# Ledger of designs, part 342: peptides against a protein of PDB entry 8OXM

Target 1, 371 residues: chain A of PDB entry 8OXM
Amino acid sequence: FKAEFRLAGGVNLPKIIDCVGSDGKERRQLVKGRDDLRQDAVMQQVFQMCNTLLQRNTETRKRKLTICTYKVVPLSQRSGVLEWCTGTVPIGEFLVNNEDGAHKRYRPNDFSAFQCQKKMMEVQKKSFEEKYEVFMDVCQNFQPVFRYFCMEKFLDPAIWFEKRLAYTRSVATSSIVGYILGLGDRHVQNILINEQSAELVHIDLGVAFEQGKILPTPETVPFRLTRDIVDGMGITGVEGVFRRCCEKTMEVMRNSQETLLTIVEVLLYDPLFDWTMNPLKALYLQQRPEDETELHPTLNADDQECKRNLSDIDQSFNKVAERVLMRLQEKLKGVEEGTVLSVGGQVNLLIQQAIDPKNLSRLFPGWKAWV

## One batch from the design tools (peptide; made by RFdiffusion4, then SolubleMPNN)

Design b2_p29_7_s3 (from b2_p29_7, 13 letters changed)
Fold by OpenDDE base, seed 2:
Structure b2_p29_7_s3 (fold): chain B 371 residues (1-371), chain A 29 residues (1-29)
Amino acid sequence: as target 1 above (371 residues)
Amino acid sequence: EIEKEKIEFGLLKEEGRRRLLAEEAEERA
């Protein structure tokens, strides 16, 4: 290890360290503190399996549909080393950096990212109607700019078109795979973009199997398909390439039902894989400014083992695991809201749910649904 | 489609370049 470290952006200030391998090669590694990188490691294995399924299908292989993966070496429950994807940036850093974010550069007369966040925090405890009205005002005064990412990075028009296509395909693949796995917490700091490939890298995979729906502010969208995410696709938005890539990904997932169910069943009952939402994790993910003052002193994680009898915990766990498997089976059959949908119908419903400003306005303000 | 997107890219580059040049002109004034 070199003695010097760099800070990666974001609230958790992960440390980028340079390591010299036994082969004499320098490798950059991200050291996350406080995150259970075992969850990330397990989800990377699931993504690799999904990629294997996508590579076996001719239509998805021709489109190069893949979810980007990274190497994770868990060191403990609270620490690990992940391969830092050199040449990746959080989409939030590009879009809403306080000093030189794309919104400030391209839309200097729009609301600042801070003003948008403040307005949405002020209505956090208000009605859904009040949240919707303020969200629409924020959206009107905070116009999308993510199209400029590919324009800044790719000066040649043919390369630009290819990279925007790669981006659109990456969003489609990760959205559908993420939906099938019930991946949550898709805020703008948990999604990186590769500056060379324009592909997305999803990090912090600790909210899976729809456990985002049981958060104090439940997740109301199947994946991140916000206005900036759509703007990065160019003039066609969610139509054409994105929709077709979602449909082809969903077709492969539905046709792989038995394999996906078997894998998820093994993972749900793995005693080393804590996928369940706990109150401390929920508080950490959705910290209110009011809650920061109280959490400092006495939450020794050890003492609030509520002596729920081991039997009641185990029965509750088994019921949650069964419900997750049932819901996964429904998704893979195309069952949405008690109705069997075609691949096109299911993908259309998911797109509509993800872009619905009523759903977006209900999200936790830290998710930044206006970005 | 590709031609329409190349035209859009050209226009947006030209607009982006005009904005950058305007900002550089304001910083120099």
Scores: peptide ipSAE 0.018, ipTM 0.395, DockQ to the pose 0.011
Fold by OpenDDE base, seed 1:
Structure b2_p29_7_s3 (fold): chain B 371 residues (1-371), chain A 29 residues (1-29)
Amino acid sequence: as target 1 above (371 residues)
Amino acid sequence: EIEKEKIEFGLLKEEGRRRLLAEEAEERA
């Protein structure tokens, strides 16, 4: 290991450590502290299974539909080594970096990312109507720029076109699998883009099985399909390649119902896999920048008082697990709002839900639904 | 592969349930 570390951006300030392997190759490793990397490790295994399903189907294999995975080595409940996704950047870093973000470079007269966030935070406790109006004002004055990612990275027109298709396929696959697994909306810092492949890598999988719906500000979208995510697909947006890749992914997932239910049922009842949303995790995920100052490290609340009747916790856990399995079964049957939909109908509903400005305006402002 | 993974997951399920039941039994003792 080199003695030097770099901080990766983000609240937890994860340490990027360069190590030289026995093969003489330098490898970057991300050391996350405080995060349970078990959830990431487990979700990577589920993604590998989904990839195996996608490779077995001729339609999805021909389209090269895969979810990018990374190696996770959990060392403890609070520590692990991630294979750092070398040659990736957070989409949020590319789009809304304070110094040189694409919005600032291509749209210098638009609102700053900070101004957008401030406006949306001011209405956070307001009506849905007020949130919608302010969100629309933000959207008018913060136009999408993610098309420029592929244009900057891929100068050859044929390569550019192929990489934009790879991006679109990656978004489609991750969106549908993410919906099935209930990953919900993804923070822009938790979506990495590979600078060589234009494929997405989803990191920090700490919200799964629709637990984002029980946050203080519940998620209102099935996956992140914001204006910049769509802009990266180019002129066709969600139509054509994206829609067809979503449909083919959903078809494979629905046809693999028994497999997916078996896997998720294992994970839900794994005592080593805490997927449940707790109030502290919820607070952490939706913490306001203003609230960061008051969480002094003095919550060394002794682990002793949470010996509340394990029987009531277990009954509540089992009921939540059963509900998650039932909802997963519904999704895999195409049951949406009590109606059985075709694959095309279900995918259409999910796309419409994900792009609806009314749903986006209701998201937690910290997750930047205007990006 | 999927059947191996189903078997491996099925074994993890039985082991996870067995651990949960054992922890529940130890906490009731």
Scores: peptide ipSAE 0.005, ipTM 0.278, DockQ to the pose 0.028
Fold by OpenDDE base, seed 4:
Structure b2_p29_7_s3 (fold): chain B 371 residues (1-371), chain A 29 residues (1-29)
Amino acid sequence: as target 1 above (371 residues)
Amino acid sequence: EIEKEKIEFGLLKEEGRRRLLAEEAEERA
């Protein structure tokens, strides 16, 4: 290990360390503290299984539909080593970095990311109508720029087109598999883009099996399909390649129902795999940036009382697991809101739900649904 | 420079759109 480390951005300040292997090759490793990497490790195994299913189908194989995976070595309940995805950048860093973010570079007269966040935080406790109005004002004054990622990285037109296609396919695959596994909305710092392949890498898989719906501010989208995510697909947006890749991915998932149910059942009942949402995790995921300073010392004492007010979520672990399996079975049957949909109908519903500004306006402002 | 690149990329978007329409036509055939 080199003595030097770099901080990756984010609240947990993960340490990027360079390791020289016995082969003389340098390998970057991310050392996360405070995160339970077991969930990430398990979800990577599920993604590998999904990739195996996608490679068996001719249509998804021809399209190279895969979820990018990384190696996770959990060392403890709160520490581990990740293979750092070399040549990746968080989408949030590219888009809304304070110094050189693409929004600031390409749209200098738009609202700042801070102004957008402030406006949405001011209405966080207000009605859905007020949230929607402010979200629409924010969106009008914060226009998408993620199209410029591929334009900056890929100067050759043919390469640019191929990479934009790879991006679109990666978003489609990860969106549908993410929906099936109930990953929900993904914070923009937890979505990395590979600067060479234009493929997405999802990290920090701490919300799965629709546990985002039981957060203090429930998730209202099946996956992240925000305006910048769509803008990266180029002029066709969610139509054409994205939709077709979603449909082909969903078809493979639905046709693999038994395999997916069996694997998820094993995972849900694994005593080493804590997938359930706990109050501390919920607070961490939806913590206000302003509240970060004071809460450090006192969390030792009141572990008992925060358990009590969420005690009405005393749905026995087994009942929650059963509901997750039932909902997974419904998704894999195409059952949405009590109606059986075709693959195209289900994918269309999910896309519409994910891009609906009413749903996006209801998300936790900290997750920046306007980006 | 950025405006020339935008114009050049505008033309490339149109060519990319033509290629996309051609690939969509080939995938429908």
Scores: peptide ipSAE 0.027, ipTM 0.400, DockQ to the pose 0.013
Fold by OpenDDE base, seed 5:
Structure b2_p29_7_s3 (fold): chain B 371 residues (1-371), chain A 29 residues (1-29)
Amino acid sequence: as target 1 above (371 residues)
Amino acid sequence: EIEKEKIEFGLLKEEGRRRLLAEEAEERA
């Protein structure tokens, strides 16, 4: 271990520690001191399985469709080592860093990231109509700039085109796999981009199986497909490469229904895998003041074990698990809103839901749906 | 499409490169 550590951004100030492995390779490790890394570890195993399915199919293999994975080593229920993805940056750091963010650099006359957030926070408890109007004003005065990531990092035109293609494929694969697994909390700090490959790395996998829909502010999008995410794809946006990669990923997932259901069933009933949303976790996700002000409320969450009778807990858990499995089966059959859709129809519906300004305007302001 | 992107790319790269070189010069000072 090197004696120096860097703080990764975020409320829990995770420590980045450089470790020399027994192989003599330096590996950056993220040490989270308060988060249950078991959920991240389990979800990485599911992603590895999804990658195996994608590599077996000729059409997804030819397109190199993979979800990026990282090694998680849980050390305890509340501590573990994440392999920090060396040469990755949070998309939020590139886009909306306070001093040098791409929005400020390329669009200096637009609203600041802070102004956008403030406007959306002011309407957080307002009507959906008021949220939509303010979101549209924010979007008009905060134009996407993520195209500049690949332009800055890849100076050769042929390399740039290849990397933009890799980015688009990574977004497509992670979006569809994430939708099937019901991944939530896809804010701009939970999505990293690799500065060498232009591929995305999804971190903090603590909201899965559509548990984002039961948050105090429900999640209204199937995945992150915001204006900057789309801008990084280039002039075709969600059309062409992205749509085709989503369709081919969805085809593999639907054709692997039995395997996916069996694995998710085992995980849902694993007593060591806490996937359920609890009120404390919900509060933690949606009460984070993004302000860097050091007010760590030492909420001694005394575990008020609400003595719910064990029988009522087990029955409620089983009903939630059954509902998750039923909804997963529906997704894998292409059942959306009671209608059976083709792969193309299902992917189209998901894209339309993800880019709809009405859905985006309803998200929690900390999700930064305008980015 | 690709030709319009190449022209826009050429202009935007020259700006991005100037900014990166300025940032690298500030980090070295």
Scores: peptide ipSAE 0.016, ipTM 0.395, DockQ to the pose 0.012

Design b2_p29_7_s4 (from b2_p29_7, 13 letters changed)
Fold by OpenDDE base, seed 5:
Structure b2_p29_7_s4 (fold): chain B 371 residues (1-371), chain A 29 residues (1-29)
Amino acid sequence: as target 1 above (371 residues)
Amino acid sequence: MIDEEKRLFGELRRLGRERLREEEREERL
């Protein structure tokens, strides 16, 4: 290990350390403290399994459909080491950085990211109708710019086209795999983009198995398919490549139902794996000031072990695990709202749900649904 | 559309090269 470390941004100020391997290669690592990486580690294992299923299928293999994974080594219940995703940037950092964000650079006459945020925060406790109206005003005055990512990073037209295709495939694969696993909290800082591959890396996997639906402001979309995410795909948007890659990913997941259910069942009943949303975590996720600069006092999670009787905890846990498995089975059968859908019908419904401005306007403002 | 996209693409190539040179300068500091 090098003697020096850097701080990453964010409330938990993770330490970036450089390690020289026995192979003489330098490897950057992220050391998180005060964070439980066990869920991230488990979700990375499930993603690796999904990648194995996608590589076995000829059509998904030919399309190079993969979800990007990184190494996670939990060291304790509150610490671990992550592989540093070298050459990645948060989508939020590229798009809505206060000084040099792509929205400010390409659309200087649009609303600032701060103005959009403020407008949506002012209506957070208002009706769904008022939220929708303000969201539409924000969207009208904050036009997508994410097409410019590939245009900045890939100067050769053939490379640029290949990288937009890689991006679109990465969004499709991660969206469908994320939906099957019920991955939530897909705000713009939890999604990285690789500056060389244009592939997405999903981080902070602490909201899974549809636990985003039990947040104080419930999640209303199956995955992030916002206007900037779509703009990065280019002129075809959600049509053509994206839709076909979603359908082929969903087909592989549905055809692997038994394997997926068995693995998720083992994980949900592992007594060492806490995937349930506790009330404190739920409050923390939706009370975070978006400005990484405000040192809010870490509510010590230590003081309120509500002594629930062990028997009532176990019965409640088992009933939640059973409901998660039932919902996973429904998704893998194409059951949506009591109706059995084809792969194309299910993917179409998910796309429509993800792009619906009524669903997007209902999200927590910190999710930045207008980006 | 195609000629405006080509012009925008040319301007974006300039901005992307300027930013890459700034990032390479910041990594050297």
Scores: peptide ipSAE 0.000, ipTM 0.204, DockQ to the pose 0.013
Fold by OpenDDE base, seed 3:
Structure b2_p29_7_s4 (fold): chain B 371 residues (1-371), chain A 29 residues (1-29)
Amino acid sequence: as target 1 above (371 residues)
Amino acid sequence: MIDEEKRLFGELRRLGRERLREEEREERL
């Protein structure tokens, strides 16, 4: 290990450390403190298994459908080491950086990212109708620019086309697998893009199994398919390559239902794996910038008083686990809203839900649904 | 696949319990 570290920013101030391997190669690592990386480690294992299923299928293998994974080493219940995703940038950093973000560079007359955030914060406690109207005003005055990522990074037209295709495939694969696993909290800082491959890397996997639906502001979309995400696909948007890659990914997931159910069942009943949404975690994920001052979680461990009978906790946990497994089974059967859909019908419904401005306008403003 | 995965998860659970016992031993020293 080098003696020096850098801070990655954010509330938990994760430490970036550089390690020299026995091979003489320098490897950057991220040390998180005050964070449980066990969920990230488990979700990365599930992604590796999904990748194995996708590689076994001839059609998904030919399309190079894969979810980018990173190494996670939990050290304790509150600390661990992450592989630094070298050559990646948060999509939020590229799009809405305060100094030189792509929106500011390509759309200087649009609303600033701050103005958009402020407008959506002002209506956060308002009706769905008022949220929708303000969201539409924000969207009209904040036009997508993510097409410029591939144009800036890949000057050769053939390479540019290949990388835009890789991006579109990565979005499709991660969207469908993320939906099956009920992955939430897909804000613009939790999605990295690789500057060399144009593939997405999903980080901070702490909201899974649809636990985003029980947040104070519930998640209303199956995955992130916002206007900038779509703009990165180019002129065809959600049609053509994206839709076909979603369908082929969904076919593999549905055809692998028994395997996926068995895996998720083993995870949900793992006593070492807490995937349930804690109220404190829910508050932390939807903290307002104004609330940063007061909630030092001095979780003094001494609130011993909720000796709820161990039996009632275990029965409640088992009922939640059963409900999650049942919903996963429904998804893998193509059951949506009590109706059995074809792969194409299910993928179409998910795309429509993900791009619906009524669903997007209801999200927590920190999710930045207008980006 | 299922039996290998169950075996892998069983081994991860074993390693996790072994680490927890090492941590509890280090906190007692």
Scores: peptide ipSAE 0.000, ipTM 0.296, DockQ to the pose 0.023
Fold by OpenDDE base, seed 2:
Structure b2_p29_7_s4 (fold): chain B 371 residues (1-371), chain A 29 residues (1-29)
Amino acid sequence: as target 1 above (371 residues)
Amino acid sequence: MIDEEKRLFGELRRLGRERLREEEREERL
């Protein structure tokens, strides 16, 4: 390792370190402290398995459907090393950076990202009707600009078209696999875009198996398919390439039901893998920007001394694990709201749920559903 | 294929349990 490190931005101040391998190659790594990377490591393994399933199928292989993965090495329950996703940027950094974000550059007369956030925070404790009205006002005055990502990065028209297709395929694959696994917390900082491939990299995989539904503000969408995400696909939006790639991904997932259930069952009952939502994690994920200054997460391991009888914890855990497996089986059978859907019907329902302004308006303001 | 994936997960789960037992031994020392 080099003796020098850089700080990455953010609350946890992760350290960027450079490592020289035995092959003489320099590799940048991200060292996270005060964070449990075990869930990220496990979810990356599940994504690698999903990629293996997608590569075995001729239709998904021809479309190059894959989830971008990165290496995770947990070092302790509170530390680990991540592969630095070189040449990636958070979609939030590109879109809503205060200094030079794409919304400010291309839509200087729209609401600022701060104004949008403030308006949605003011109604956070209000009715769903009031949230919806303010969300629609925000959306009217904050128009999507993510189409400019590919236009800025890829000046050649043929390359631009290829990269826009790569982006659309990446969104489709990650959306469907993310839905099957119940991946939550898909805010604009947890989704990176590769500046060379236009593929998405999903990071911070700490909300899985629909545990986002038990947050203080429940997650109401199956995946992130917000207006900027759709704008990056170009003029056809969710129609054509995106829909077809979702359907082909869902077909492979449904046809792999036994494999996926077996994998998830082994993970859910792994005593090393805490996938459950705890109150401290729930508070951390839905902290107000105003509260960022005081809560040093001294996740004292000692606050696990809420002496719930070990027997009641184990019984509650097993019931949650069983419910997660049942819901995963339903998804893989195409059972939505008690009805068996075709692949096309299921994908259509998920797209409609993900783009519904009523669902988007109910999300936690920190998720930035207007972006 | 399912059996190799089951075997790999069984082995990861074994290694994880071995590590937990090592950590629990290190915390007791």
Scores: peptide ipSAE 0.000, ipTM 0.318, DockQ to the pose 0.024
Fold by OpenDDE base, seed 4:
Structure b2_p29_7_s4 (fold): chain B 371 residues (1-371), chain A 29 residues (1-29)
Amino acid sequence: as target 1 above (371 residues)
Amino acid sequence: MIDEEKRLFGELRRLGRERLREEEREERL
C-alpha cells in the first residue's frame, strides 16, 4: 500500500488508498469505515450469479447484458475494502454538481438543483396531489440533459451510437435485476457511469429486498427510471432497445426462478447477513432537518422492554424473510397486483410505474426524482 | 397492501431498534 490516502466525499469520509499488486499493477481501493459492507458483498455475489445466467442465455449474451460488479471485501461489521470504480463518475455529480453540472451548463435558465430540491422539500409533508403539482412544475422548469454525457465523452458518431446502446442495455439489465432483488429507487450518487464503456455501476446496495418500501417515505417505483436516466438513452427513450433488453432480462430471471429463489433463501436466512432495515439506517437514508433533534439516545427506556424473548425476534425475522421470498416468487412468476402477467406485460407495468410522475412525486425529495 | 407494508415496517423498525441497542451495548463492553 502507498503511505498516502485521499478522502472521498460523503458523511463516512471513505479513504482512497492506492496499492501495488504482486503483478506490479497499481490498484486504487476505497476503505470504508463506519459502514457494513456485508450487504454490498452479498449483492455483488447475486449480481455475478445473475450475470452467469445472462451469459448462458443466447439472446442476453448476444446483447452483452450484464450488471457491472465491483469487488467488496468486508473486514468487520463496520469496515471493509471496495474496488475503486476507476473511470466512473456518479450520475448525480455529472448532472447536478453545483459548479459545472450538466443541467447548469446546458439549461442555465432552468431551476437550479437547489431550487428543485427546496420546492420538493417544502411539500414533503403535503398531500400527494400537492406533491404531484409541485413535481410537475419542477419537471417543467428542469429539463433532462443526460443525453450530453455520451455526446461529451464520445465524439466519433459510431462510437457514440455504440456507447449509447451500451448505456441503454446497462440501464435495462440493472433495472430488471434490481427490481427482482428489490433494490428499488437508487439515489443519483449511488449510480456511477463508466466514462469509457457508458455502463452503469450500482454502488451502496444498502437497500434490497424491497426494504425501500419500509422507509419513512416509502419507495413508489420499481427502479430508477427518471427523466435524465431516460434522456441518456436518446430519442428512443424507454422504447426499442431498453424495452427489449428489459424483456430479455426478465425472461432469463423468470426462467431461472428456482436458482434465484434458492440463493436468495440462503442469503435471507444467513445469520451473518443482516438485510433488514434498521431505524437508524432508515433515518440516515432519508434524513430530514427536523429529525436531528430525536437522535438523542434516550438512555432511560427501561431494560424490561428489551427482554421480549429472542424467540419473538427470530419469529418476526422469519416472517419477514418468508414475505420477501413470497414476493420474490411472485415477481419471478410475473404476479403483479394479484394478476399473472406475460414478460412483456410485466415489463410494461414496471416501466409505467417507474416513469409515472405520480409515483416519482411521492419519492423522498433527497433522492431527487426530477433528475 | 399499504396496511401490511405498514405492519411489516413497524416490525422491521422494532427489530432494527432492538439490534441497534444490542450493537450499542456491545460497543460499551
Scores: peptide ipSAE 0.000, ipTM 0.316, DockQ to the pose 0.051

